# Peptides against a protein of PDB entry 3OIQ, part 114

Target 1, 212 residues: chain A of PDB entry 3OIQ
Amino acid sequence: KNRIFVSSSKDFEGYPSKAIVPVQFVALLTSIHLTETKCLLGFSNFERRGDQSQEDQYLIKLKFKDRGSERLARITISLLCQYFDIELPDLDSDSGASPTVILRDIHLERLCFSSCKALYVSKHGNYTLFLEDIKPLDLVSVISTISTKSTNSSKHSSSELISECDLNNSLVDIFNNLIEMNRDEKNRFKFVKLIHYDIELKKFVQDQQKVL

## One batch from the design tools (peptide; made by RFdiffusion4, then SolubleMPNN)

Design b1_p22_8_s3 (from b1_p22_8, 12 letters changed)
Fold by OpenDDE base, seed 3:
Structure b1_p22_8_s3 (fold): chain B 212 residues (1-212), chain A 22 residues (1-22)
Amino acid sequence: as target 1 above (212 residues)
Amino acid sequence: MEELQRTLKELFEKEKEEILSL
């Protein structure tokens, strides 16, 4: 089956009660929940959903069943956190206790843009998303991508199966949602509180704010 | 990046049969 690009996690409400569907989305990493029995990654595009939390709109599972697959899940999390400069407790500690990692609200400190491939698996109307692939996206590259498409339709055919339009529209939507959150005095999200807040991000946000 | 994707692919392929049986 062809992979479906998902712009909203609401799209899953219309999915079959019993299906297996390869999906792809882009979102910000919001949470990591690693225990002895499960690994969950939370992602969000911060789409407004009434009074619902804007966090963890995409709850993605890394499944493991044995020590070998658990180790691969841990290495996956370590490498993801290394890419985003997220501090983790030592996951390799010789203490036979599997370290529990619970990180929340990651987006309040770092914008961790991620292109995710997942397997949607539903049974009896409930679904689980299983992580198949993740591509961390550099913030400078995201800003550049949004800024350049406003001016030059140079078709660099990136061999990525996503419509380059779908990816960019979702990146723009995420930034627009973050700008709205930043304007809301009740929202904890503020661009100026990001650890990586620099002059480039500041300028980009200021320029985007003039269009909204 | 490549190591992350490789590790995750190995994990997914190990779990795939059980994921598809759900």
Scores: peptide ipSAE 0.674, ipTM 0.963, DockQ to the pose 0.925
Fold by OpenDDE base, seed 2:
Structure b1_p22_8_s3 (fold): chain B 212 residues (1-212), chain A 22 residues (1-22)
Amino acid sequence: as target 1 above (212 residues)
Amino acid sequence: MEELQRTLKELFEKEKEEILSL
């Protein structure tokens, strides 16, 4: 089955009530919820949804069933957090309590751009997204990708490459949504509050704000 | 990055049968 690129988490409302669909999307990491029984990652494109929370628009599950798969989930979360410079409590502490990690509103401190591959699995109208693959995206690379209008549609037709256009459009949409949130005085999101706010990001935001 | 993707792939492949049985 071909992998479907998802531009909006609302697309899942139109998906079959009983299906398994491979999907891919690009979003910001917003939350991590690791417990003894489950791991959930929240992602968002910050699409305007009326009065609904713009966080956790994509809830992605890392399933584990035993201590071995739980360890792999923990290592996965640790490595993801290391890539984004997210401080986690010591997940390896031999204190016989399985460490519970609850991080929320990650986007208020760090822009954790992520290209995610997942399985949409639905039953009886409810669905779960299971994480298959994640590619963390470097912010400098994201900025460069948006700034360089990809006029190079190099037609490398490998049937597994989601259109470079779909990725780029989603990245632009996320930044546009963040710019709108930054302009809203009621919104907690502000670019100047990001830990990694530098001259490059400042310039990029200022240049994008002139186009919106 | 490669270690992250490898670890997640190993996790996903271990859980895939149960995911597909839901």
Scores: peptide ipSAE 0.674, ipTM 0.963, DockQ to the pose 0.950
Fold by OpenDDE base, seed 5:
Structure b1_p22_8_s3 (fold): chain B 212 residues (1-212), chain A 22 residues (1-22)
Amino acid sequence: as target 1 above (212 residues)
Amino acid sequence: MEELQRTLKELFEKEKEEILSL
């Protein structure tokens, strides 16, 4: 089956009650929930949903069933957090206790842009998203990509099934939503509270705010 | 990045049969 680009987590409300659908989306990492029995990653585009929380719009599961698979899940989380400069407790501890990691509201400190591939798996109207692949995106490259509007088709392998337009539109939508949140005095999100808030991000936000 | 993707792919392929059986 062709992979479907998902611009909104609401798209899943229209999906079949019994299906397996490969999907892809771009979102900010908002939460990590690693326990002895499961790993869940929360992502959001911060799309307005009335008075509902805008966090964890995409809840993505890393499944594991044994110690070997659990170790791979832990390594995956460690490497993801290393990329985003997220501090984690040591997950590699040979201590027979599986470390529990619960991080929330990651977007309040760091903009962790992620291109995700997942399997939508539904049964009886309930669904689970299983993580297949993740590409962390650096903020500088995201800002550059939005600013240049340049479809630089880097000739690296015909397997990026995402329209560059779909990716760019989703990144713009996320920034627009963050700008709206930043303008809302009731919203906890503020660009100036980001650990990596620099002159480049400041300028980009100021320029983007003039278009909105 | 490559190590992250490789590790996640290995995890996904180990769990895929069970995921598809749900």
Scores: peptide ipSAE 0.676, ipTM 0.963, DockQ to the pose 0.907
Fold by OpenDDE base, seed 1:
Structure b1_p22_8_s3 (fold): chain B 212 residues (1-212), chain A 22 residues (1-22)
Amino acid sequence: as target 1 above (212 residues)
Amino acid sequence: MEELQRTLKELFEKEKEEILSL
C-alpha cells in the first residue's frame, strides 16, 4: 500500500471507519506521555481549529505488551529526547517502578520538528495512529530547506517519493502558524522564549514575517 | 538517529501482528 502524506490531522475525519492506512506527516513534538501501560507522543502543526487546543493534533501510540517491548519504548523515548536535548527523568532506575514521564507543551521551549511514519488503524469509526518510524529534523536543516526552496522552483522529477514539496509545504505551514501564535498576545508560544533562540532563527522568523 | 530508528523498528515489528489484528 502506498504511504499517504497527511498535511492536516483533519484528513483522518474522512478516513474509512475500518481500515489500516500507512501515513506520513511532519509536525512538532508537543507532548510525551509514558506510563507503565502506554506511550503516547503528541505532535502538532498548529493548524487553527477554532477554539480547540492546537496541541497534540496527532496522538501517536507506541504499543508495548511486555517488559521487553516496554524497554524498547523507553529506549526509543530516551533516544528521541537525547536528539532534541529534552531532559528526561532517569528511565533506567533499578527501583523496579517504571518511571512515568509526562511532558507537555514541549514546543514552548524547543522546536522539535519530526517526520513521522505511522499506521492509521480504525475500527467502528475510532482510530489509533501507531508509530512506525520517526526522523527527527534539525532546526538549522529545516530553516535552510525552507530558505533555499523559496528561490528554486526547479521542476525536478515525478518520483513517487512523498514529494519533497509536501514536506517543505508542511514545514512552511508550521512556521507560519508559529508566527501567528507569536503575534497573538494570548498565545503562550513566543520565539524569544525558545532555549535555542539564536540569531539565525531570529533572522529567519523576521524574513518569513515579511512574506505573511 | 540510526539507533532510534532501529529500536523503534524492533518495537514496531514485535507489536505489528497485534496492531494489525485490532
Scores: peptide ipSAE 0.676, ipTM 0.963, DockQ to the pose 0.921

Design b1_p22_8_s4 (from b1_p22_8, 13 letters changed)
Fold by OpenDDE base, seed 3:
Structure b1_p22_8_s4 (fold): chain B 212 residues (1-212), chain A 22 residues (1-22)
Amino acid sequence: as target 1 above (212 residues)
Amino acid sequence: MEQLQQTLKELFEKEKESILSL
């Protein structure tokens, strides 16, 4: 089955009430919810949705059914957080109680860009997205990709199933949405409050703000 | 990165039948 690139989580409103569809999207990590019984990752592109929350627009499930699959889910979360420099409690603690992790509003402190492959599974009009693959994206690489789109058709044979255009458009849309949130005095998001806010990000944001 | 993707792949393949049966 061909994998569908998804630019908006509203696209799922048009999906079949009973289907299994491989999808791919690019978004920021916004939440982690790991308990004894479930693992959920929230992602967002911060698309404007009227009065709806802009966080957790893509709610992605890591399913586990036994201790072995639960351990793999925990290791997956630890490795993801290690990549993004997100502090977690020790998930391997022998204390017999599986540690609960509830992180929210991750985007207020860190821009955790992620290319996600997921399986859309629907039944009776309800759906769940199951995580198949995740590629964390480095912010410097994201900034470089957006900035260079105007000059270099370098024929990098990206073995990636996404068109380079779809990826780049989604990254631009996310940054534009973040710039709008940063301009809104009521919005909690501010670039200057990011832990990794540097001269490069500052310059990039200032240059993008002149185009919007 | 590679360890993350490999671990997640192993998890997904273990759960695949249970995901497809929903």
Scores: peptide ipSAE 0.681, ipTM 0.964, DockQ to the pose 0.941
Fold by OpenDDE base, seed 4:
Structure b1_p22_8_s4 (fold): chain B 212 residues (1-212), chain A 22 residues (1-22)
Amino acid sequence: as target 1 above (212 residues)
Amino acid sequence: MEQLQQTLKELFEKEKESILSL
């Protein structure tokens, strides 16, 4: 089956009540929930959804069933956090309990852009997204990608272009949503509060704000 | 990056049968 690019987590409302569908999306990492029994990653495009939370629009599961798979989930989370420079609480709890990681609102401190491949698995109208692959995206690379493609409508081959256009459109939409959140005085998100807020990000945001 | 993707791939392949049987 071809992988479907998903621009909105609302697209899943139209999906079959009993299916397995490979999907791909791009979003910001918003939460990490690792316990002894589950690993969940929250992602968001910050699409406006009426009264629904803009956080955790994509709840992605890392399934584990034994200590071996749990260890792989923990290593996956550690490596993801290392890539994004997310400090995990030092789980030097001398209590032999598997360390619990609960991080929320990650986007308030760091823009953790991620290209995700997942399996949509539905049964009886409920679904779960299972993480298949993740590509963390560097913010400089994201800014460069958005800035360069505003100029090149060049005709290359139809199938790879769709995925790359979809990726870029989603990245632009995320930034536009973040700009709107930054303009809203009631929204906690502010670009100037990001730990990695630099001259490049400042300039990019200022240039995008002139087009909106 | 490669270690992250490889670790996640190993996890996914270990759980794949259990995911597909849901």
Scores: peptide ipSAE 0.680, ipTM 0.964, DockQ to the pose 0.934
Fold by OpenDDE base, seed 1:
Structure b1_p22_8_s4 (fold): chain B 212 residues (1-212), chain A 22 residues (1-22)
Amino acid sequence: as target 1 above (212 residues)
Amino acid sequence: MEQLQQTLKELFEKEKESILSL
């Protein structure tokens, strides 16, 4: 089955009540919820949904059933957080209680861009997204990709099923949504509060604000 | 990056049958 690129988590409202669909999206990491019984990652593109929270629009599950798969989930979270410079409590602590990790509102401190492959699984009208693959995206690379009008259809390897167009459009949409949130006095998101807010990001945001 | 993707792939393949049986 071909993988479907998803630009909005509203697309799932139109999906079959009993299906298995490979999907792909790009979004910001917003939450991590790791307990003894579950691992969930929240992602968002911050699409406007009326008065609904713009956080956790994509709730993605890492399933585990035993201590071996739980360890793989913990290692996955540790490696993801290491890539984004997210501080975690020691997940390998020899204390027989597996440490609980609950991080929320990650986007208020760090822009953690991620390209996700997931499996949509629905039954009886409810669905779950299961994480299949994740590619963390470097912010400098994201900024460069948006800033370079993609006139170079340089045939980067035939293995990325995302059209460069779908990826670029979604990255632009995320930044546009963040700019709108930054302009809203009621919104907690502000670019100047990001830990990694530098001259390059400042300039990029100022240049994008002129197009909106 | 490669270690992250490999670890997640191992997890997903280990759980795949249980995901598809839901």
Scores: peptide ipSAE 0.681, ipTM 0.964, DockQ to the pose 0.936
Fold by OpenDDE base, seed 2:
Structure b1_p22_8_s4 (fold): chain B 212 residues (1-212), chain A 22 residues (1-22)
Amino acid sequence: as target 1 above (212 residues)
Amino acid sequence: MEQLQQTLKELFEKEKESILSL
């Protein structure tokens, strides 16, 4: 089955009540919920949905069933957090209790851009998204990609069935949504409050704000 | 990055049958 690019988590409302669909999307990491029994990652593109929270629009599950798969889930979370410079409480606490990690509103401190591959699995009208693959995206690379309007289809990835255009459009949409949130005085999101807010991001945001 | 993707791939492949059986 071909992988479907998803531009909005609303697309899942139109999906079959009993299906397995490989999907891909681009979003910001917003939450991590790791317990003894489950791991959930929240992602968002910050699409406006009326009065609904803009966080966790994509709730993605890492499933584990035994200590071996639980360990792999924990290592996956540690490595993801290491990539984004997210401080986790020690997941290796010598206390024989599996540490619970609950992080929320990650986007208020760090822009954790992620290209995600997932399985949409539905049964009886309910669905779960299971993480297959994650590619963390460097912010400098994201800014460069948006700024260059990459007409350089470098011929070298004939294996990604998803157009470079879909990725780029989603990245632009995310930044546009963040700019709107930054302009809203009621919104907690502010670019200047990001830990990694530098002169490059400042300039990029200022230049994008002139186009919107 | 490679270690992250490899670890997640190993996890997903171990859980795949249990995901597809839901």
Scores: peptide ipSAE 0.680, ipTM 0.964, DockQ to the pose 0.936

## One batch from the design tools (peptide; made by RFdiffusion4, then SolubleMPNN)

Design b1_p23_1_s1 (from b1_p23_1, 7 letters changed)
Fold by OpenDDE base, seed 1:
Structure b1_p23_1_s1 (fold): chain B 212 residues (1-212), chain A 23 residues (1-23)
Amino acid sequence: as target 1 above (212 residues)
Amino acid sequence: SLLSELTKKLSERTEEELLSEVP
């Protein structure tokens, strides 16, 4: 089955009530909920949904089958957090109770751009997204990609089913949404409150604000 | 990447298993 690029989590409202569909999207990591039985990763592109929370628009599930898969999930979360410089509470607490990790509102401190592959699985009109692959994206690389409007189809390997256009459009849309949130006095998101807010990000945001 | 390899291993499920996990 061909993998479908998803630009909005609303696209799933039109999906079949019983299906398994490979999907792909780009979004910001907003939450991590690690328990003994599952991990949930929240992502958002911050698309306006009226008065609804703009967080966790994509809820991605990692379910454990056994202790081996639980360990793999914990390592996966540790690697993801290490990449984004997210402090996790020590998962190695000597108490034989698997520590619960709950991180929320990650986007308020760090822009964690992620390219995700997932399986959309639906039954009786309910659905779950299961993680297949996650690629964390470097913010400098994201800024560079958006800034270079150049049609240099770098032949990134034919295995990445995302058109370079779909990726770029989604990244632009995310930044536009963040700029709108930053302008809204009621919104908690502010670029100047990001831990990694630097001169490059400041300049990029200022330049994007002139186009909006 | 190691991250992609780990996530791939975690995603290894039958269609029946996946459908059983949908509420």
Scores: peptide ipSAE 0.594, ipTM 0.954, DockQ to the pose 0.890
Fold by OpenDDE base, seed 4:
Structure b1_p23_1_s1 (fold): chain B 212 residues (1-212), chain A 23 residues (1-23)
Amino acid sequence: as target 1 above (212 residues)
Amino acid sequence: SLLSELTKKLSERTEEELLSEVP
């Protein structure tokens, strides 16, 4: 089955009520919910959805089958958090209770761009997204990708089903949404409150704001 | 990457298992 690039989590409203569809999206990590039985990763493009929360638009599930898969999930979360410099409570604490990790609003402190591959699985009109692959994206690399491709309308070959254009368009859309959130005085998101706010990000945001 | 290898192992499921996990 061909993998479908998803630009909006609204696309799932048009998906079959009983299907297994491989999908891919790019989004910001917004939440981590690690328990004894499952891990949920929340992602968002911050697409405006009326009165609905803009957080956790993509809820990706890692369900544990056994103690081995639980350990692998914990290591996966630790590696992801290490990549984004997210402080986790010590997951190795000798307290015989598997530590529960609940992080929310990650995007208020860090822009954690992630390219995700998942299985859309639906039954009886409900769906779940199961993680297949996650690639964390470096912010400098994201900024460089957006900045360089604004100039190259190069007709690159139609053979990869996920056009490099779809990824770039989604990254641009995310930044545009963040710029709108930053301009809104009622929105808690502000670029200057990001822990990693530097001269490069500042310049990039200022340059994008001139086009919007 | 190690992260991709771990996520691949975690994603190994039958279609029946996946469908049973949907609410």
Scores: peptide ipSAE 0.593, ipTM 0.954, DockQ to the pose 0.876
Fold by OpenDDE base, seed 3:
Order: C-alpha cells, then structure tokens, then sequence
Structure b1_p23_1_s1 (fold): chain B 212 residues (1-212), chain A 23 residues (1-23)
C-alpha cells in the first residue's frame, strides 16, 4: 500500500470507518505519556482548530505486548529524549515498578521536529495511530531546508517516501503557526522562552515574520 | 538507524491485533 502524506490531522475525518492505512506526517513533539502498558506520543503542527487544543493533534500509540516490547519502547523513548535534550527520570530504576513518565507542553521549551510514519487503524468510526517509524529532525537542518528553497537536490538517496515539497510545506506551515502563536499575547508559546533560543532562530523568525 | 529498527520491531503486529486495539 502506498504511504499517504498527511498535512492535517483533520484528513482522518475523511478516512474509511474500517481501514488500515500507512500514513506519514511532520510535526512537533508536544507530549509523552509512558505507563506500564502503553506509551502515547503527542504531536502537533499547531493548525488552528477553533476552540480545540492545538496540542496532541496526532496521538501516536505504542502498546506493549510483553516485557520485551515494553523494554524496547522505553529504550525508544530514551533515545528520542536524548536526541532532543529532554530530561527524563531514570527509567532503569531498581524498584521493580516501571516508572510512569508524563511530559506535556514540550513545545514550550523545545522545538522537537519529528518525521513520523504510522498506521492509521480504524474500526466503527474510531481510529488509532500506531507508530511505525520516527525520525527526529535537527532544528538547524529544518531552518536551512526552509531558507534554501529546494534548489539543491543533493543526491542523497532519500529513501523517504515523502516528496521534498510536502516536507518543506509542512515545516513552513508549522513555523507560520508558531509565529502566529508567538504574536498572540494569550498564547503561552513564545520563541524567547525556548531553552535553545539563539541568534540563528531569532533571525529566522524575524525574517519569516516579514513575509506573513 | 537504531531508533528506526526499534520502532519497526514495536510495530510488528497482525491486522487482527491492530483492529482489536482500536476503542
């Protein structure tokens, strides 16, 4: 089955009530909910949804089958958090209770750009997204990709099933949405409150703000 | 990558298993 690129989580409203569809999207990591039985990863592109929360627009599920899969999920979360410099409580605690991790509003401190592959699985009009793959994206690389407009088809064998155009458009849309949130005095998101806010990000945001 | 290999292993399920996990 061909993988579908998803630009909005509203696209799922038009999906079949009983299906398994491979999907792909780019979004910011907003939450991590790790328990003994499952992990939920929240992602958002911060698309305006009226009165709905802009957080956790994509809820990606990792369900454990056994102790082995639980361990693999914990390692996966640790690696993801290590990449984004997210502090986790020690997941290897000698106390025979698997620690619960609840992180929310990650985007208020760090821009964690992620390319996600998932299975859309629906039954009786309800759906769940199951993680297939996650690629964390470096912020400097995201900024450079948006700034340089696709003139360098670097012959990197991008085994990425996404068109470079779909990726770039989604990254631009996310930044535009963040700029709008930053301009809103009622919105908690502010670029200057990001732990990694530097002169490069500042300049990029200022240049993008002139086009909007 | 190691991350992609781990996520691939975690995604190994039958269609019946996946459908049973939808609310």
Amino acid sequence: as target 1 above (212 residues)
Amino acid sequence: SLLSELTKKLSERTEEELLSEVP
Scores: peptide ipSAE 0.593, ipTM 0.954, DockQ to the pose 0.876
Fold by OpenDDE base, seed 5:
Structure b1_p23_1_s1 (fold): chain B 212 residues (1-212), chain A 23 residues (1-23)
Amino acid sequence: as target 1 above (212 residues)
Amino acid sequence: SLLSELTKKLSERTEEELLSEVP
């Protein structure tokens, strides 16, 4: 089946009540809920949804089947957090109880851009998104890509022609939404409160704000 | 990448398993 690029999590409202659909989206990591039985990853593009929370618009599930898959999931989360410089409590504690990790509002401290592949699975009008692949995106690379309109023709992976346009449009939309949130005095999100707020991000935001 | 290899292994499920996990 062809993978569908999803620009909005509202697209799922139009999806079949019983289906398995491979999807792809780009969003910011907003939450991590790791338990003994599952991990939930929250993502958002911060699309305005009236008075609804803009957090966790994409809730991605990793379910553990056994101790082996739990370990793989924990390693996966550790690697993801290492990439984004997210501090996790020690997941490898020899204490026979696997620690519960709850991180929320990650976007208030770090912009964790992620390209996600997932399976949309629906039954009786309810759905779950299951993780298939996650690619963390470097913020400097995201900024450079948007600024240059550079088609990253990476000649070397036979994996799925993501419309480079769809990726770039989604990244622009996320930044535009963050700029609107930053302008809103009621919104907790502020670029200047990001741990990694630097001169490059500052310049980029200032330049994007002139176009909006 | 290692991350993609791990996520691929975690995604290995039957259709019946996936459908059973939807509320």
Scores: peptide ipSAE 0.592, ipTM 0.954, DockQ to the pose 0.882

Design b1_p23_1_s2 (from b1_p23_1, 10 letters changed)
Fold by OpenDDE base, seed 3:
Structure b1_p23_1_s2 (fold): chain B 212 residues (1-212), chain A 23 residues (1-23)
Amino acid sequence: as target 1 above (212 residues)
Amino acid sequence: SELSKLTKELAKMTDEELFSEVP
């Protein structure tokens, strides 16, 4: 089955019931909910949804089948958090209870851009997204990609199922949404409150703000 | 990547298992 690129989580409203559809999207990591039985990852592109929360627009599930899969999920979360410099409690604690991790509003402190592959699974009008792959994206690389409007087909290996156009458009849309949130005095998101806010990000935001 | 190997291992579910997890 061909993988579908998803630009909005509203696209799922038109998806078939009782189906398994491979999907791909780019979004910011907003939450982590790790328990003994499951992990939920929240992602958002911050698309305006009227009165709906802009957080957790894509809820991605990792289910544990056994202790082995639970361990693999914990390692997966540790590696993801290590990449984004997210501090986690020690997940390997010798206390016979696996620690619960609940992180929310990650986007208020860090822009954690992620390219996700998932399975859309639907039944009886409901759906669940199951993680298949996650690629964390470096913020400097995201900024450079948007800024260069790269018509240069740099020979990045032919295994990325997304068109470079779909990726770039989604990254631009996310930044535009963040700029709008930053301009809104009622919105908690502010670029200057990001831990990694630097001169490069400041300049990029200022240049993008002139185009919007 | 190592991350992609782990996620692919975790994604190994039957269609019946996947459908059972949808509320």
Scores: peptide ipSAE 0.595, ipTM 0.956, DockQ to the pose 0.885
Fold by OpenDDE base, seed 2:
Structure b1_p23_1_s2 (fold): chain B 212 residues (1-212), chain A 23 residues (1-23)
Amino acid sequence: as target 1 above (212 residues)
Amino acid sequence: SELSKLTKELAKMTDEELFSEVP
């Protein structure tokens, strides 16, 4: 089955019932909900949806089947958080109870750009997204990609023809949405409050704000 | 990557298992 690139989480409203559809999107990590039985990852592109929260537009499930899969999920979350410099409470609590981790509003402190592959699974008018793959994206690489309009298809002959255009357009849209949120005095999001707010990001935001 | 290997291992579910997890 061909993988569908998803630019909006509204696209799922038109998706078939009783289907399994491979999808891909690019979004910011907004939440982590790790329990004993499952992990939910929240992602958003911050598309305006009226008065609804712009967080967790994509809820991605990691299911635990057994202790082995639970361990793999915990390691996956640890590696993801390590990549983004997200402090997790010690998952290695000496108490034989697996700690519950609830992180919210991650985007207020860190821009965690992620390319996600998931399975859209629908039944009886409901759906769940299951994680297949996650590629964390480096912010410097994201900024460089947007700035250069990199028409230089680096000849990585990976047979997954994800339109580099779709990825780039989604990254631009996310930044545009963040710029709008930053301009809104009522919005909690501010670039200057990001832990990793540096001269490069500052310059990029200032240059993008002149075009919008 | 190591992360991609882990996620691919976690994604090993049957269609029946996937459909059972949809509310």
Scores: peptide ipSAE 0.595, ipTM 0.956, DockQ to the pose 0.891
Fold by OpenDDE base, seed 4:
Structure b1_p23_1_s2 (fold): chain B 212 residues (1-212), chain A 23 residues (1-23)
Amino acid sequence: as target 1 above (212 residues)
Amino acid sequence: SELSKLTKELAKMTDEELFSEVP
């Protein structure tokens, strides 16, 4: 089955009521919910959705089957947090209770761009997204990718690879949504409140704001 | 990456297992 690139989590409303569909999207990590029984990763592109929360638009499940899979999920979360410089409470296993991790609003402090592959699984009109692969994206690389491709309107031919254009368009859309959020005085998101706010990000945002 | 290896290991599920986890 070909993997479908998803630009909006609204696309799932048109998906079959009983299917397994491999999907891919790019979004910001917004939440982590790790318990003894499950791990959920929230992602968002901050697409405006009327009265709905813009957070956790993509809720991705890591299923625990056994203690081995729980351990692998914990290691996965630790590696992801290490990549994004997210401080986790000490997962030190000396207390016989598996530590619960609940992080929300991650995007208010860090822009955690992630390319996700997942299985869309639907039954009885409901769906769940299961993680297959996650690639954390470096912010400098994201900025560079957006900045360099604004000039190459090269008509590269229709072939079945998730278009490098779809990835770029999604990254641009995310930044545009963040710029709109930053301009809204009621929105808690502000670029200047990001822990990693630097001269490069500042310049990039200023340059994008001139086009919007 | 090590992260990609871990996620692929976690994603090993049967279709029946996947459908059983949908509410």
Scores: peptide ipSAE 0.596, ipTM 0.956, DockQ to the pose 0.910
Fold by OpenDDE base, seed 1:
Structure b1_p23_1_s2 (fold): chain B 212 residues (1-212), chain A 23 residues (1-23)
Amino acid sequence: as target 1 above (212 residues)
Amino acid sequence: SELSKLTKELAKMTDEELFSEVP
């Protein structure tokens, strides 16, 4: 089955019931919910949805089948957090209770851009997204990609089913949405409150604000 | 990446298992 690029989590409202559909999207990591029985990753592109929360628009499940898969999920979360410089409580606590990790509003401190592959699975009008692959994206690389307006199809390996256009459009849309949130006095998101807010990000945001 | 290998291993589910996890 061809993998579908998803620009909005509203696209799932039109998806068939009783289906398994491979999907791909780019979004910011907003939450991590790791328990003994499940892991959920929240992602958002911060698309405006009226009065609805803009967080966790993509809720991605990592399913545990056994203690082995639970361990793999914990390692996966540790590696993801290590990449984004997110501090986790020690997941290796010798206390036989697996520590619960609940992180929310990650985007208020760090812009964790992620390219996700997932399975959309639907039944009786409900759906669940299962993680297949996650590629964390470096913010400097994201900024450079948007800035270069690359008409040059650099043949990045034919295994990334995302058109360079779909990726770039989604990254631009996310930044535009963040700029709107930053302008809204009621919104908690502010670029200047990001831990990694530097001169490069400041300049990029200022330049993007002139185009909006 | 190592991350991509781990996530692909976790994603190994049957269609029946996947449908059983949908509410």
Scores: peptide ipSAE 0.595, ipTM 0.956, DockQ to the pose 0.888

